# Peptides against a protein of PDB entry 3HUF, part 9

Target 1, 320 residues: chain A of PDB entry 3HUF
Amino acid sequence: MWIIEAEGDILKGKSRILFPGTYIVGRNVSDDSSHIQVISKSISKRHARFTILTPSEKDYFTGGPCEFEVKDLDTKFGTKVNEKVVGQNGDSYKEKDLKIQLGKCPFTINAYWRSMCIQFDNPEMLSQWASNLNLLGIPTGLRDSDATTHFVMNRQAGSSITVGTMYAFLKKTVIIDDSYLQYLSTVKESVIEDASLMPDALECFKNIIKNNDQFPSSPEDCINSLEGFSCAMLNTSSESHHLLELLGLRISTFMSLGDIDKELISKTDFVVLNNAVYDSEKISFPEGIFCLTIEQLWKIIIERNSRELISKEIERLKYA

## One batch from the design tools (peptide; aimed at target 1 R27 F77)

Design b2_p29_3_s4 (made by RFdiffusion4, then SolubleMPNN; from b2_p29_3, 12 letters changed)
Fold by OpenDDE base, seed 4:
Structure b2_p29_3_s4 (fold): chain B 320 residues (1-320), chain A 29 residues (1-29)
Amino acid sequence: as target 1 above (320 residues)
Amino acid sequence: EEEKKKKEEEEKYEKEQEELLKEEEEEKE
């Protein structure tokens, strides 16, 4: 989200969240959803127009800001952004930090981008929430991104957490639910004059983890917990591969269960399969190798003695 | 100290703006 603050109390010592939309900035405007009052005699009654665009798909992958347009409203002394005079037709900015000078006012408005990118585990939830979140200036998507800060877990009572949720947890993404998204949606109706009043996603996350025994106490308990073990995986999911990498596994890939030869078996401690392959091909598993799903592996990983548990299962199946 | 200099620059510019507003009012009369 864009946040503005200013020097010299010209914004009354307040930080303000700017959502996508258009704002008239000046001395003789009243603070509302479309106006920003700036208290300086050096500033025109109506000085500038700020326009913040909705996030792009690219912004989801980069964590880049919503486009910030600045137009001077034909003022005598103009407007500057990052020491550059704004052009007569306005200019657009994609920098994460904007120093906005209105006229000759020695105090600047500082606009900064606080990155918030929400990944969804399923397309249905994305379709439901994307429009509302984009109107808050929050990029949204389905695919893994290094820019993702939050992950929406679908609460299905009694179901195992998805691979996406497991990976989001291990990469230290804040896991949130529908209740947090609802709360975020209410934020737009209030002129938030204080950016500190943003809903705490970490409290939501703590409550999710506390109430679900499928999560370890921390990502650090699982990261590299299987260092020194080797697995083979079907080349089916990038998220699954990245999850296994975060566990510290040496990963080999194969195209079919028929490609699992004696050489691969000799170098591999276990085979990781997706649920569909595990259920369909369980009868045709190669002899002498331990095959499990990611969900079965996760149940071992969340235990404090995960290394001992997996070693015992590997030994049990080598001698069976 | 830097904030104090900025306030002095603002006060100077406020006077220039008040003079310009008077000139614009006098040109309309």
Scores: peptide ipSAE 0.092, ipTM 0.693, DockQ to the pose 0.083
OpenDDE base, seeds 1, 2, 3, 5: peptide ipSAE 0.069, 0.000, 0.072, 0.091; ipTM 0.674, 0.196, 0.666, 0.721; seed 5 fails the geometry check

Design b2_p29_4 (made by RFdiffusion4)
Pose (drawn by RFdiffusion4):
Structure b2_p29_4 (pose): chain A 301 residues (1-255, 262-274, 288-320), chain P 29 residues (1-29)
Amino acid sequence: MWIIEAEGDILKGKSRILFPGTYIVGRNVSDDSSHIQVISKSISKRHARFTILTPSEKDYFTGGPCEFEVKDLDTKFGTKVNEKVVGQNGDSYKEKDLKIQLGKCPFTINAYWRSMCIQFDNPEMLSQWASNLNLLGIPTGLRDSDATTHFVMNRQAGSSITVGTMYAFLKKTVIIDDSYLQYLSTVKESVIEDASLMPDALECFKNIIKNNDQFPSSPEDCINSLEGFSCAMLNTSSESHHLLELLGLRISTFMKELISKTDFVVLNGIFCLTIEQLWKIIIERNSRELISKEIERLKYA
Amino acid sequence: EEEEEEEEEEEEEEEEEEEKLYEEAEEEH
């Protein structure tokens, strides 16, 4: 999401989260859902228009920002963005850091993008919530992405968690649920400061894993719990390979050395396991000679 | 009419204050 703040007291010492839409910025305007008051001698009463475009699907994967546009409103002293004068017809910016000078004001409005891309575990969930989050400047998607910062698990309806959830937990993604999304549906009309929505997501995550037999205490105890073991799988996607790597496994991808060297086969007279079955063991027992002894029992037998 | 004249005097004072702010901004630059 986009945030602005400034030095001096030109934004009254406050920061602000800017959602997709348009803002009029000037000396004689009141701070509301569509105006930003910036007080300085050289800033025109109505000085600039900031237009933030809604996110594209590609930004969910790249982590790129919503397009930020600035128009100078035929002002006495002009508008610059990153030291470039804003021409008529305005300019658009896809960088993550923007220094915006209004008139001759010695203090710049500093706009910066905070990473926030939300992965859903369920297509019906994505379709229900995507437009809401996009209007806040939050890209969403279903497939794996390296720019994902949060993962929405399905309602844990007294049942096992999905591989997408296990993977998000291991790569240290913040896991959230419907209750946090309900909170996000509150905030479009609001004028709130930098980092206003982020801590609640961490609180939601910390509460989810508490008293939960689908999760251990931390991603740290899960990571490299199966070191010294090896495995094999058919056409491993880079995500499942990375998931198994995070468990400390040695992996051999296939399209007498696939059998005796390899301790077990991971799926989607050889011994086979699903990742769902492997997760049950990855939690269960205690030590390295216990939590990886139940897996060593399933191999010999 | 008297109300319209008072409004016009207020608008002229506001324009002179805005020009003075611009001159001060040029001197401070």

Design b2_p29_4_s2 (made by RFdiffusion4, then SolubleMPNN; from b2_p29_4, 11 letters changed)
Fold by OpenDDE base, seed 1:
Structure b2_p29_4_s2 (fold): chain B 320 residues (1-320), chain A 29 residues (1-29)
Amino acid sequence: as target 1 above (320 residues)
Amino acid sequence: KKEKEEEEEKKKKEEEEEEKEYKEALEEE
């Protein structure tokens, strides 16, 4: 999201969030959803137009800012951005930090980009929320991204957490729910006056973790917890692979259960399967190897003695 | 004493220049 602040009292000492939209900036405008009052003698009544575009698909993957357009409204002294005069037709900016000077005002409006990218694991929830979140200047998507700051957990009552949720947790992404998204939708008008009124997702995250026994106390409890063990997995989702990597596992990949030979068994402590393969192939598992799902593995790794538990399961099958 | 008088004269000049620029901006809009 774009946040503006200013030197001196030209913004009344307050910060403001700029959502996607158009803003008239000047001395003789009233602060609202489309106007920014600036209190200075050296600025025009209607000095500039700011236009913030909605996020692009690229912005979801890069954590880049919404495009910021500045147009001077044919003022005598013009407008500058980063010490450069704005062109007669307006200019567009993709920098994360903008110093905006209105005319001869000695104080600058400082615009800075606060990165927020929300990943969803459920396409139906993305379809429900994407439009509203994009109108807040928040890029959204389904795919894993290094720019992802927040992950929406789908709360189905009594369901296990998804692999996406497990991975988001271990990646130290802030997990949020629909309650937080609802809360975000209500603050849009209040943050016009004070950007500090933007809700903190960390409280929502802490409440999710505290109230769900499927989460460990911290990602650090699970990261590298299985260091020194080796697994084999079917060539499944990239998220499943990255999850197992974050556990500190050495990973081998195979295409079918038929590729699990004696050599692979000798080098592998256990096999990780998806639910569909696990349920369909239970009868045909190779002898002498421990097969489990990611969800079964997750139940082991959230325990304080995860290494002892996994070792016991491996031993149990070697002597059976 | 001289440094204070020079600072007050500088501040007064800056205020007069801002007030002049403000009047010019008000007359053209």
Scores: peptide ipSAE 0.060, ipTM 0.611, DockQ to the pose 0.086
OpenDDE base, seeds 2, 3, 4, 5: peptide ipSAE 0.059, 0.038, 0.030, 0.056; ipTM 0.609, 0.562, 0.518, 0.600

Design b2_p29_4_s3 (made by RFdiffusion4, then SolubleMPNN; from b2_p29_4, 8 letters changed)
Fold by OpenDDE base, seed 5:
Structure b2_p29_4_s3 (fold): chain B 320 residues (1-320), chain A 29 residues (1-29)
Amino acid sequence: as target 1 above (320 residues)
Amino acid sequence: KEEEEKEEEKKKKEEEEEEKLYKEAEEEE
């Protein structure tokens, strides 16, 4: 989201979130959802127009800012952004930091981009929330992204956490739920005066972890916890592969269970399968190798003695 | 006390400089 602050008390010492929309900036306007009062003698009554666009699909993958348009309102002294005079038709900016000078005012309005990108694990939840979140200047999507800051967990009571949730947790992404999204939808009026009134997602995250026994105490308890072990997996998903890498596993890939030969068995401690393959092929598992699902592996990984547990399961099948 | 006095003196100088710039801007109208 865009946040503005200014020196010299010209914004009354307040920081403000700017959502997508249009703002008239000047000395003789009242602060509201479409106006920013600047208290300076040297600025025009109506000095500039700020227009913030909704996030693009590209912004979700890059963590780039919503496009910030600045137009001077035909003022005597003009408007500058990053020491450059704004053109007569206005200029558009994709920089994460904007120093906006209104006329001869000695103090600048500092606009900075605070990255917030919300990944959804479920397309139905994305469909419900994407419009509202985009109107907050928050990029949203389904796919993993290096720009992802938050991950929406599905609140299906009694279901196992998804591979996406497991991976988001190990990546140290802030896991949130629908309650946090509901709270975000209510803040539009309160945050115009103080950007610090933005809801703390970390409190939501702490509550999710505390109330769900499917999470370890920290990502650090699981990261590299299986260092030195080797697994084989079906080439099913990138997220599953990356999850196993974060556990410190050496990974071999195969296309079918028929590709699991004596050579692969000799170098592999266990085979990771998806639920569909595990349930359908359990009768046809190769002899002398431990096969499990990612969800079964996760249940071992969250235990304090995960290495000892996995070693015992591997040994049990070598002597079977 | 010395930090508060310096912050007040800084604020007063900034206000005086802004008022000067405003007068200069009015004389150019």
Scores: peptide ipSAE 0.056, ipTM 0.637, DockQ to the pose 0.088
OpenDDE base, seeds 1, 2, 3, 4: peptide ipSAE 0.053, 0.052, 0.043, 0.053; ipTM 0.624, 0.605, 0.651, 0.609

Design b2_p29_5 (made by RFdiffusion4)
Pose (drawn by RFdiffusion4):
Structure b2_p29_5 (pose): chain A 301 residues (1-255, 262-274, 288-320), chain P 29 residues (1-29)
Amino acid sequence: MWIIEAEGDILKGKSRILFPGTYIVGRNVSDDSSHIQVISKSISKRHARFTILTPSEKDYFTGGPCEFEVKDLDTKFGTKVNEKVVGQNGDSYKEKDLKIQLGKCPFTINAYWRSMCIQFDNPEMLSQWASNLNLLGIPTGLRDSDATTHFVMNRQAGSSITVGTMYAFLKKTVIIDDSYLQYLSTVKESVIEDASLMPDALECFKNIIKNNDQFPSSPEDCINSLEGFSCAMLNTSSESHHLLELLGLRISTFMKELISKTDFVVLNGIFCLTIEQLWKIIIERNSRELISKEIERLKYA
Amino acid sequence: EEEEEEEEEEEEEEEEEEEEEELEELEEE
């Protein structure tokens, strides 16, 4: 999401989260859902228009920002962005840091992008919530992405968690649920400061894993719990390979050395396991000679 | 009421003139 703040007291010492849409910025305007008051001698009463475009699907994967446009409103002293004068017809920016000077004001409005891309575990969930989050400047998607910061698990309807959830937990993504999304549906009309929505997501995550037999205490205890073991799988996607790597496994991808060297086969007279079955063991027992002894029992037998 | 409205209009005009003089001084710099 986009945030602005400034030095001096030109934004009254406050920061602000800017959603997709348009803002009029100037000396004689009141701070509301569509105006931003910036007080300085050289800033025109109505000085600049900031237009933030809604996110594209590509930004969910790249982590790129919503397009930020600035128009100078035929002002006495002009507008610059990163030291470039804003021409008529305005300019658009896809960088993550923007220094915006209004008139001759010695203090710049500093706009910066905070990473926030939300992965859903369910297509019906994505379709229900995507438009809401996109209007806040939050890219969403279903497939794996390296720019994902949060993962929405399905309602844990007294049932096992999905591989997408296990993977998000291991790569240290913040796991959230419907209740946090309901909070996000509150905030479009609001004028709120930098980092206003982020801590609640971490509180939601910390509460989710508490008293939950689908999760251990932390991603740290799960990571490298199966070191010294090896495995094999058919056409392993880079995500499943990375998931198994995070467990400390040695992996051999296939399209007398696939059998005796390899302790077990991970799926989607050899011994086979699903990742769902492997997660049950990855939690269960205690030590490295216990939590990896039940897996060592399933191999000999 | 009418004399109060006229005093308010004169105060608004003096404030506008002070803003224009400040803009002229910034233009000369």

Design b2_p29_5_s1 (made by RFdiffusion4, then SolubleMPNN; from b2_p29_5, 11 letters changed)
Fold by OpenDDE base, seed 4:
Structure b2_p29_5_s1 (fold): chain B 320 residues (1-320), chain A 29 residues (1-29)
Amino acid sequence: as target 1 above (320 residues)
Amino acid sequence: KKEEEEKKKEEEKKKEEEEEEELKKIEEE
């Protein structure tokens, strides 16, 4: 989200979140959803127009800011952004940091982008929330992204967590739920005066982890926990591959269960399958190799003695 | 002391007048 702050009390010492929309900026405007009061004798009554666009799909992958347009409102001394005079028709900015100088005011408005990108595991939830979140200047998507800061877990009581949720946890993404999204939707007016009033997603995350025994205490408990082990997986999911990499596994890929030969068995401690393949092909598993689902692997990984548990299961199946 | 206080008041007044003239110029925009 865009946050503005300023020196010299020209913003009354407050930080403000700017959501997508249009703002008239000047000395003689009242702070509201469409106006930003700036207190300086060197600033025109109506000095500039800020227009923040909704996030693009690209912004979800890059963690880039919503486009920030600045237009001078035909003021005598103009407007500058990053020491450059704003053009007569306005200029658009994609920099994460903007120093906005209004006229001869010695103090600048500092606009900075605080990255917040929300990944959804479920397309139906994305469809439900994307419009509202985009109106908050929050990029949203389904795919994994290095820019992802938050992950929406679907609240299904008693269901196993998805691979997406497991991976989001291990990559240190803040896991949130629909209750947090609902809360975010309510703060839009209250954060106009104070950007610090943004709800802390970490509290939501702590509550999710505390109330769900499928999570370890920290991602660090699982990251590289299987270092030195080797697995093979069906080449079906990039997310599953990245999850297994974060566990410290050496990964081999195969195209079919029929490709699991004696050579692969000799180099591999276990085979990781998705649920659909595991359930359909369980009768056709090669002898002498341990096959498990990602969910079954996860249940072992969350245990403090995960390495010993996996070693025992591997040995048990080699001698069976 | 009186001359320094008078000079300081005159400088403050001049600064206020310059700021008020700048305000008027910006208010006419």
Scores: peptide ipSAE 0.040, ipTM 0.503, DockQ to the pose 0.061
OpenDDE base, seeds 1, 2, 3, 5: peptide ipSAE 0.029, 0.031, 0.029, 0.025; ipTM 0.559, 0.577, 0.573, 0.546

Design b2_p29_5_s2 (made by RFdiffusion4, then SolubleMPNN; from b2_p29_5, 12 letters changed)
Fold by OpenDDE base, seed 1:
Structure b2_p29_5_s2 (fold): chain B 320 residues (1-320), chain A 29 residues (1-29)
Amino acid sequence: as target 1 above (320 residues)
Amino acid sequence: DEEEKKKEEEEKKKKEEEEEKELEKIEKE
C-alpha cells in the first residue's frame, strides 16, 4: 500500500494510506476519499492530481508498488517528484519512494510503498476477496511468490491444514483468515485520517496458531527438524518439495511407485506421497520402506520428539 | 545557535508570506 507522510505540519503530522483511486491535492480541499488537504501557503488551492492504479499481476510476484501517477493542475510553480519536474501530461512512477514537492513548498510529501501481497490456497476464496483487496492496493494470487507477505488460511471446521498453509507457516509468512480480511474491509475510511489505524496481521496470526493444535509454537520448531534424513517424493507440487526442503530433508524424486527400486530404498528413510496415491496404492507399497502423506508427516513434525518418532517408524519397518 | 535558529525561522516565515502574496495574486487573475 502507498503511505504518505510529510515534513513539517503540511499533513497535520499524520500519515495516510492511499488506496487505488484519484486524489486532488491542494490547500483548499477537504480530506476525504478523493482529496488530500495540504496546509501550506506555497501550495495552490488545487495543486496536483495523484492517481494510484490497482496492482498488476506482476506486482504480486515482485512486491512492486501500484503505479503512482502525478499530474500538475497547471500551477504556476509546478510539481516535482524526486527532484524532477512533472511533465505537462503527468508522469507515472514505479519507484517505492517518492519525494513530492508541490510548488515552492519547502516541505515534501514523502510517499513510500509498504509491501503487502496476499496469497490464497483456495481459488474460491481468491475469487471472493481479490477485487476488494486490489481496491486496497494489495496484489493477490494463488501461486507461491517470494513477495508473499500474508497467506489466507481457509478455515473449514475439523479439516486438516493444507500443504500451502504448512509451507506458508514454515516460510514465515503471516497466516491470516477471513476475519482479518473482513477487518481490512472496514478500515478503509478510518485510515484516510491515520495510517496507524491499519490492523496488525500479527495479532490475527498469533490467535490462529494459539487456537489450532495443528500448528507448532513457531516455524523454528520445524525448520531443519529432520536434518540428516532422506526422503523420496512423487513428482508433486512445488510447494510440497519446498516444504520438505525447509524440514532439512534430502529429497529424491520419482515419477511412479514402480520407480522405487532397491537402490532408492537403500538411500531413503521414507517415501512421501500425496493423499490420492497413498489411498489408492496402500496395497502395492514397496516392502521395507515407510510411506506416508505430507499430512501424516506434518503430524509427526509438530511433535517435540519428531526425530525420535520418525526414527522409530523407520526401524519398525526394517525389522518387520 | 538559538539566535541563528530564530533568524532562520523568521526568514522562512517571511518567504512563506511572500509566496502567499504571489499565490493570492494568481488566484485573482
Scores: peptide ipSAE 0.063, ipTM 0.646, DockQ to the pose 0.049
OpenDDE base, seeds 2, 3, 4, 5: peptide ipSAE 0.010, 0.057, 0.043, 0.058; ipTM 0.291, 0.653, 0.535, 0.656

Design b2_p29_5_s3 (made by RFdiffusion4, then SolubleMPNN; from b2_p29_5, 12 letters changed)
Fold by OpenDDE base, seed 1:
Structure b2_p29_5_s3 (fold): chain B 320 residues (1-320), chain A 29 residues (1-29)
Amino acid sequence: as target 1 above (320 residues)
Amino acid sequence: KEEEEEKKKKEEKEKEEKEEEEIKKIEEE
C-alpha cells in the first residue's frame, strides 16, 4: 500500500494510506477519500492529481508498488517528484519512494510503498476476495511468491492444515484468515486520517496459531529439525519440495514408485508421498522403507521429539 | 527535547520565509 507522510505540518503531522484511486491535492480541498489538503503559500487551490492504479500481476511476484501517477493541474509553481519536474501530461512512477514537492513548498510529501502481498490457498477464496483486496492496493494470487507477506488459511473446522499453510508457516509468512480480510474491508475509510489505524495481521496470526494444535509455537521449532535425514519424494508441487527443504532434509526426486531401487533405499531414510498415491499404492510400497504423507510427516514434526520419532519409525522398518 | 523542538520550529520558520521570498521573486518577474 502507498503511505504518505510529510515534513513539517503540511499534512497536519498525520500519515495517510492511499488506496488505488484518484486524489486531488491542493490548498483549498477538504480531506476525504479523494482529496488531500496541503497548506502552503505556493500551493494552488487544486495543485496536483495523484492517481494510484490497482496492482498488476507482476506486482504479486515482485512486491512492486502500484503505479503512482502525478499530474500537475497547470499550476503557477509546478510539481516535482524526486527533484524532477512533472511533465505536462503527467508522469507515472514505479519507485518505492517518492519525494513530492508541490510548488515552492519547502516541505516534501514523502510517499513510500509498504509491501503487502496476499497468497491464497484456495481459488474460490481468491475469487471472492481478490477484487476487494486489489482495490486496497494489495496484490493477490495462488502461486508461491517470494513477495508473499501474508497467506490466507482456509478455515474448515476439524480439517488438517494444507501443505501450502505448512509451507507459509515455515517461510515465516503471516498466516491470516477470512476474519482479517473482513476487518481489512472495513478499515478503508478510517485510515484516511491515520495510517496507524491499519489492522495488524500479527494479532490475527497469533490467535490462529494459539487456537490450532496443528501449529508449533514457532517456525524455528521445525526449521532444520530433520537436518541430517534424507528423503525421497515424488515429483509433486514445488511447495512440497520447499517445505521438506526448510525441514533440513536432503531430497531425492523420483517419477514413479517403480524408480525406487535398492540404491535409493540405501541412501534414503523415508519416502514422502501425496495422499492420493499413499492411499492407492499402499499395498505396493517397496519393502524396507518408511513411506508417509506430508501430513503424516507434519504431525511428527510438530512434536518436540520429532527426531526421535522419525528415528524410531526408520528403525522399526529396517528390522521388520 | 525542548531545545530540539525549538530548533526544529526555527528551521521550519526559516524554510517558510524562503518560500515567501521565492514567491515574491516570481511575482515580480
Scores: peptide ipSAE 0.207, ipTM 0.779, DockQ to the pose 0.111
OpenDDE base, seeds 2, 3, 4, 5: peptide ipSAE 0.201, 0.196, 0.207, 0.202; ipTM 0.773, 0.769, 0.779, 0.774; seed 4 fails the geometry check

Design b2_p29_5_s4 (made by RFdiffusion4, then SolubleMPNN; from b2_p29_5, 12 letters changed)
Fold by OpenDDE base, seed 4:
Structure b2_p29_5_s4 (fold): chain B 320 residues (1-320), chain A 29 residues (1-29)
Amino acid sequence: as target 1 above (320 residues)
Amino acid sequence: KEEEEKKKKEEEKKKEEEEKKELEEIEKE
């Protein structure tokens, strides 16, 4: 989200979140959803127009800012952004930090981008929330992204967590739920005066982890926990591959269960399958190799003695 | 010294009047 701050009390010593929309900036405007009062005698009554666009799909992958347009409102001394005079028709900015100088005001408005990108595991939830979140200047998507800061877990009581949720957790993404999204939607007006009033997602995350025994205490408990083990997986999911990499596994990929030969078995401690393949092909599993689902693997990984548990299962199946 | 001080005061006063005119123009915008 865009946050503005300023020196010299020209913003009354407050930080403000700017959501997508249009703002008239000047000395003689009242702070509201479409106006930013700036207190300086060197600033025109109506000095500039800020327009923040909704996030693009690209912004979700890059963690880049919503486009920030600045237009001078035909003021005598103009407007500058990053020491450049704003053009007559206005200019658009994609920099994460903007120093906005209004006329001869000795103090600048500092606009900075605080990255917040929300990944959804479920396309139906994305469809439900994307419009509202985009109106908050929050990029949203389904795919994995290095820019992802938050992950929406679907609240299904008693269901196993998805691979997406597991991976989001190991990436140290803040896992949130629909209750947090609902809360975000309510603060839109209250954060106009104070950007610090943004709800802390970490509290939501702590509550999710505390109330769900499928999570370890921290991602660090699982990261590289299987270092030194080797697995093979069906080449079906990039997310599953990245999850297994974060566990410290050496990964071999195969195209079909028929490709699991004696050579692969000799180099591999276990085979990781998705649920669909595991359920359909369980009768056709090669002898002498341990096959499990990612969910079954996760149940072992969350245990404090995960390495010993896996070693025992591997041994049990090699001698069976 | 007196002429230099007078000139400095006149320059300061001129600068203050220019700043005041600029502020009055900004106030009319």
Scores: peptide ipSAE 0.190, ipTM 0.655, DockQ to the pose 0.042
OpenDDE base, seeds 1, 2, 3, 5: peptide ipSAE 0.188, 0.190, 0.185, 0.187; ipTM 0.657, 0.656, 0.646, 0.653; seed 1 fails the geometry check

Design b2_p29_6_s2 (made by RFdiffusion4, then SolubleMPNN; its pose is not in this set)
Fold by OpenDDE base, seed 5:
Structure b2_p29_6_s2 (fold): chain B 320 residues (1-320), chain A 29 residues (1-29)
Amino acid sequence: as target 1 above (320 residues)
Amino acid sequence: KEEEEKKKKKEEEEKKKKEEYEKYEYELP
């Protein structure tokens, strides 16, 4: 989201969130959803127009800002952005930091981009929330992205967490739920005057972890916890692969259970399968190797003695 | 000493900005 602050108390000492939309900026406007009052005798009554676009799909992957358009409203002394005079037709900016000078006012408005990108693991929830979140200047998507700051967990009561949720946790993404999204959607008016009134996603995340025994106390408890072990997996989801890498596992890939030969077994401590393959093929598992699902693996890795638990299961099948 | 110099420099910059602000006050018609 865009946040503005200013020097010399020209914004009344407050920071303000600018959502996608159009704002008239000037001395003689009242603060509302479409106006920004600037307290300076050195600026015009109506000085500039700010237009913030909704996020693009690219912004979800890059964590880039919503496009920020500035137009001078035919003022005597013009408008500058980053010391450059705004053109007659207006100019558009994709920089994360904008120093906006209105006329001869020596105090500048500083606009900065606070990155917030929300990943969904459920396409139905994305379809429900994407439009509203985009109107807050929040990029949304389904795919993993290095720019993602938040991950929406679907609260199905009594369901196991998804691989996406497991991976989001280990990569230190703030996990949120639909209750947070609902709250976020309602605060749009209250944050106009005070950007500090933005809901604390970290408090939501702490509450999710505290109330769900499927999470370890921290990602650090699980990261590299299985260092020195080796696994084989079906070449399935990229998220599953990345999850196993974050556990510190050496990973071999195979296309079918028939590709699990004596050589692979000799180099592998256990085989990771998806639920569908595990349930369908459990009768045809290779002898002498520990096969488990990612969900079963997760239940082991969240335990304090995860290495001992895995070692015992490996030994049980090697000596059987 | 270093905190006092930083404070003094900040006060001088704020004073200069204020003087520039007063210089560019539009006479309200």
Scores: peptide ipSAE 0.029, ipTM 0.520, DockQ to the pose 0.141
OpenDDE base, seeds 1, 2, 3, 4: peptide ipSAE 0.028, 0.000, 0.000, 0.008; ipTM 0.538, 0.205, 0.203, 0.339

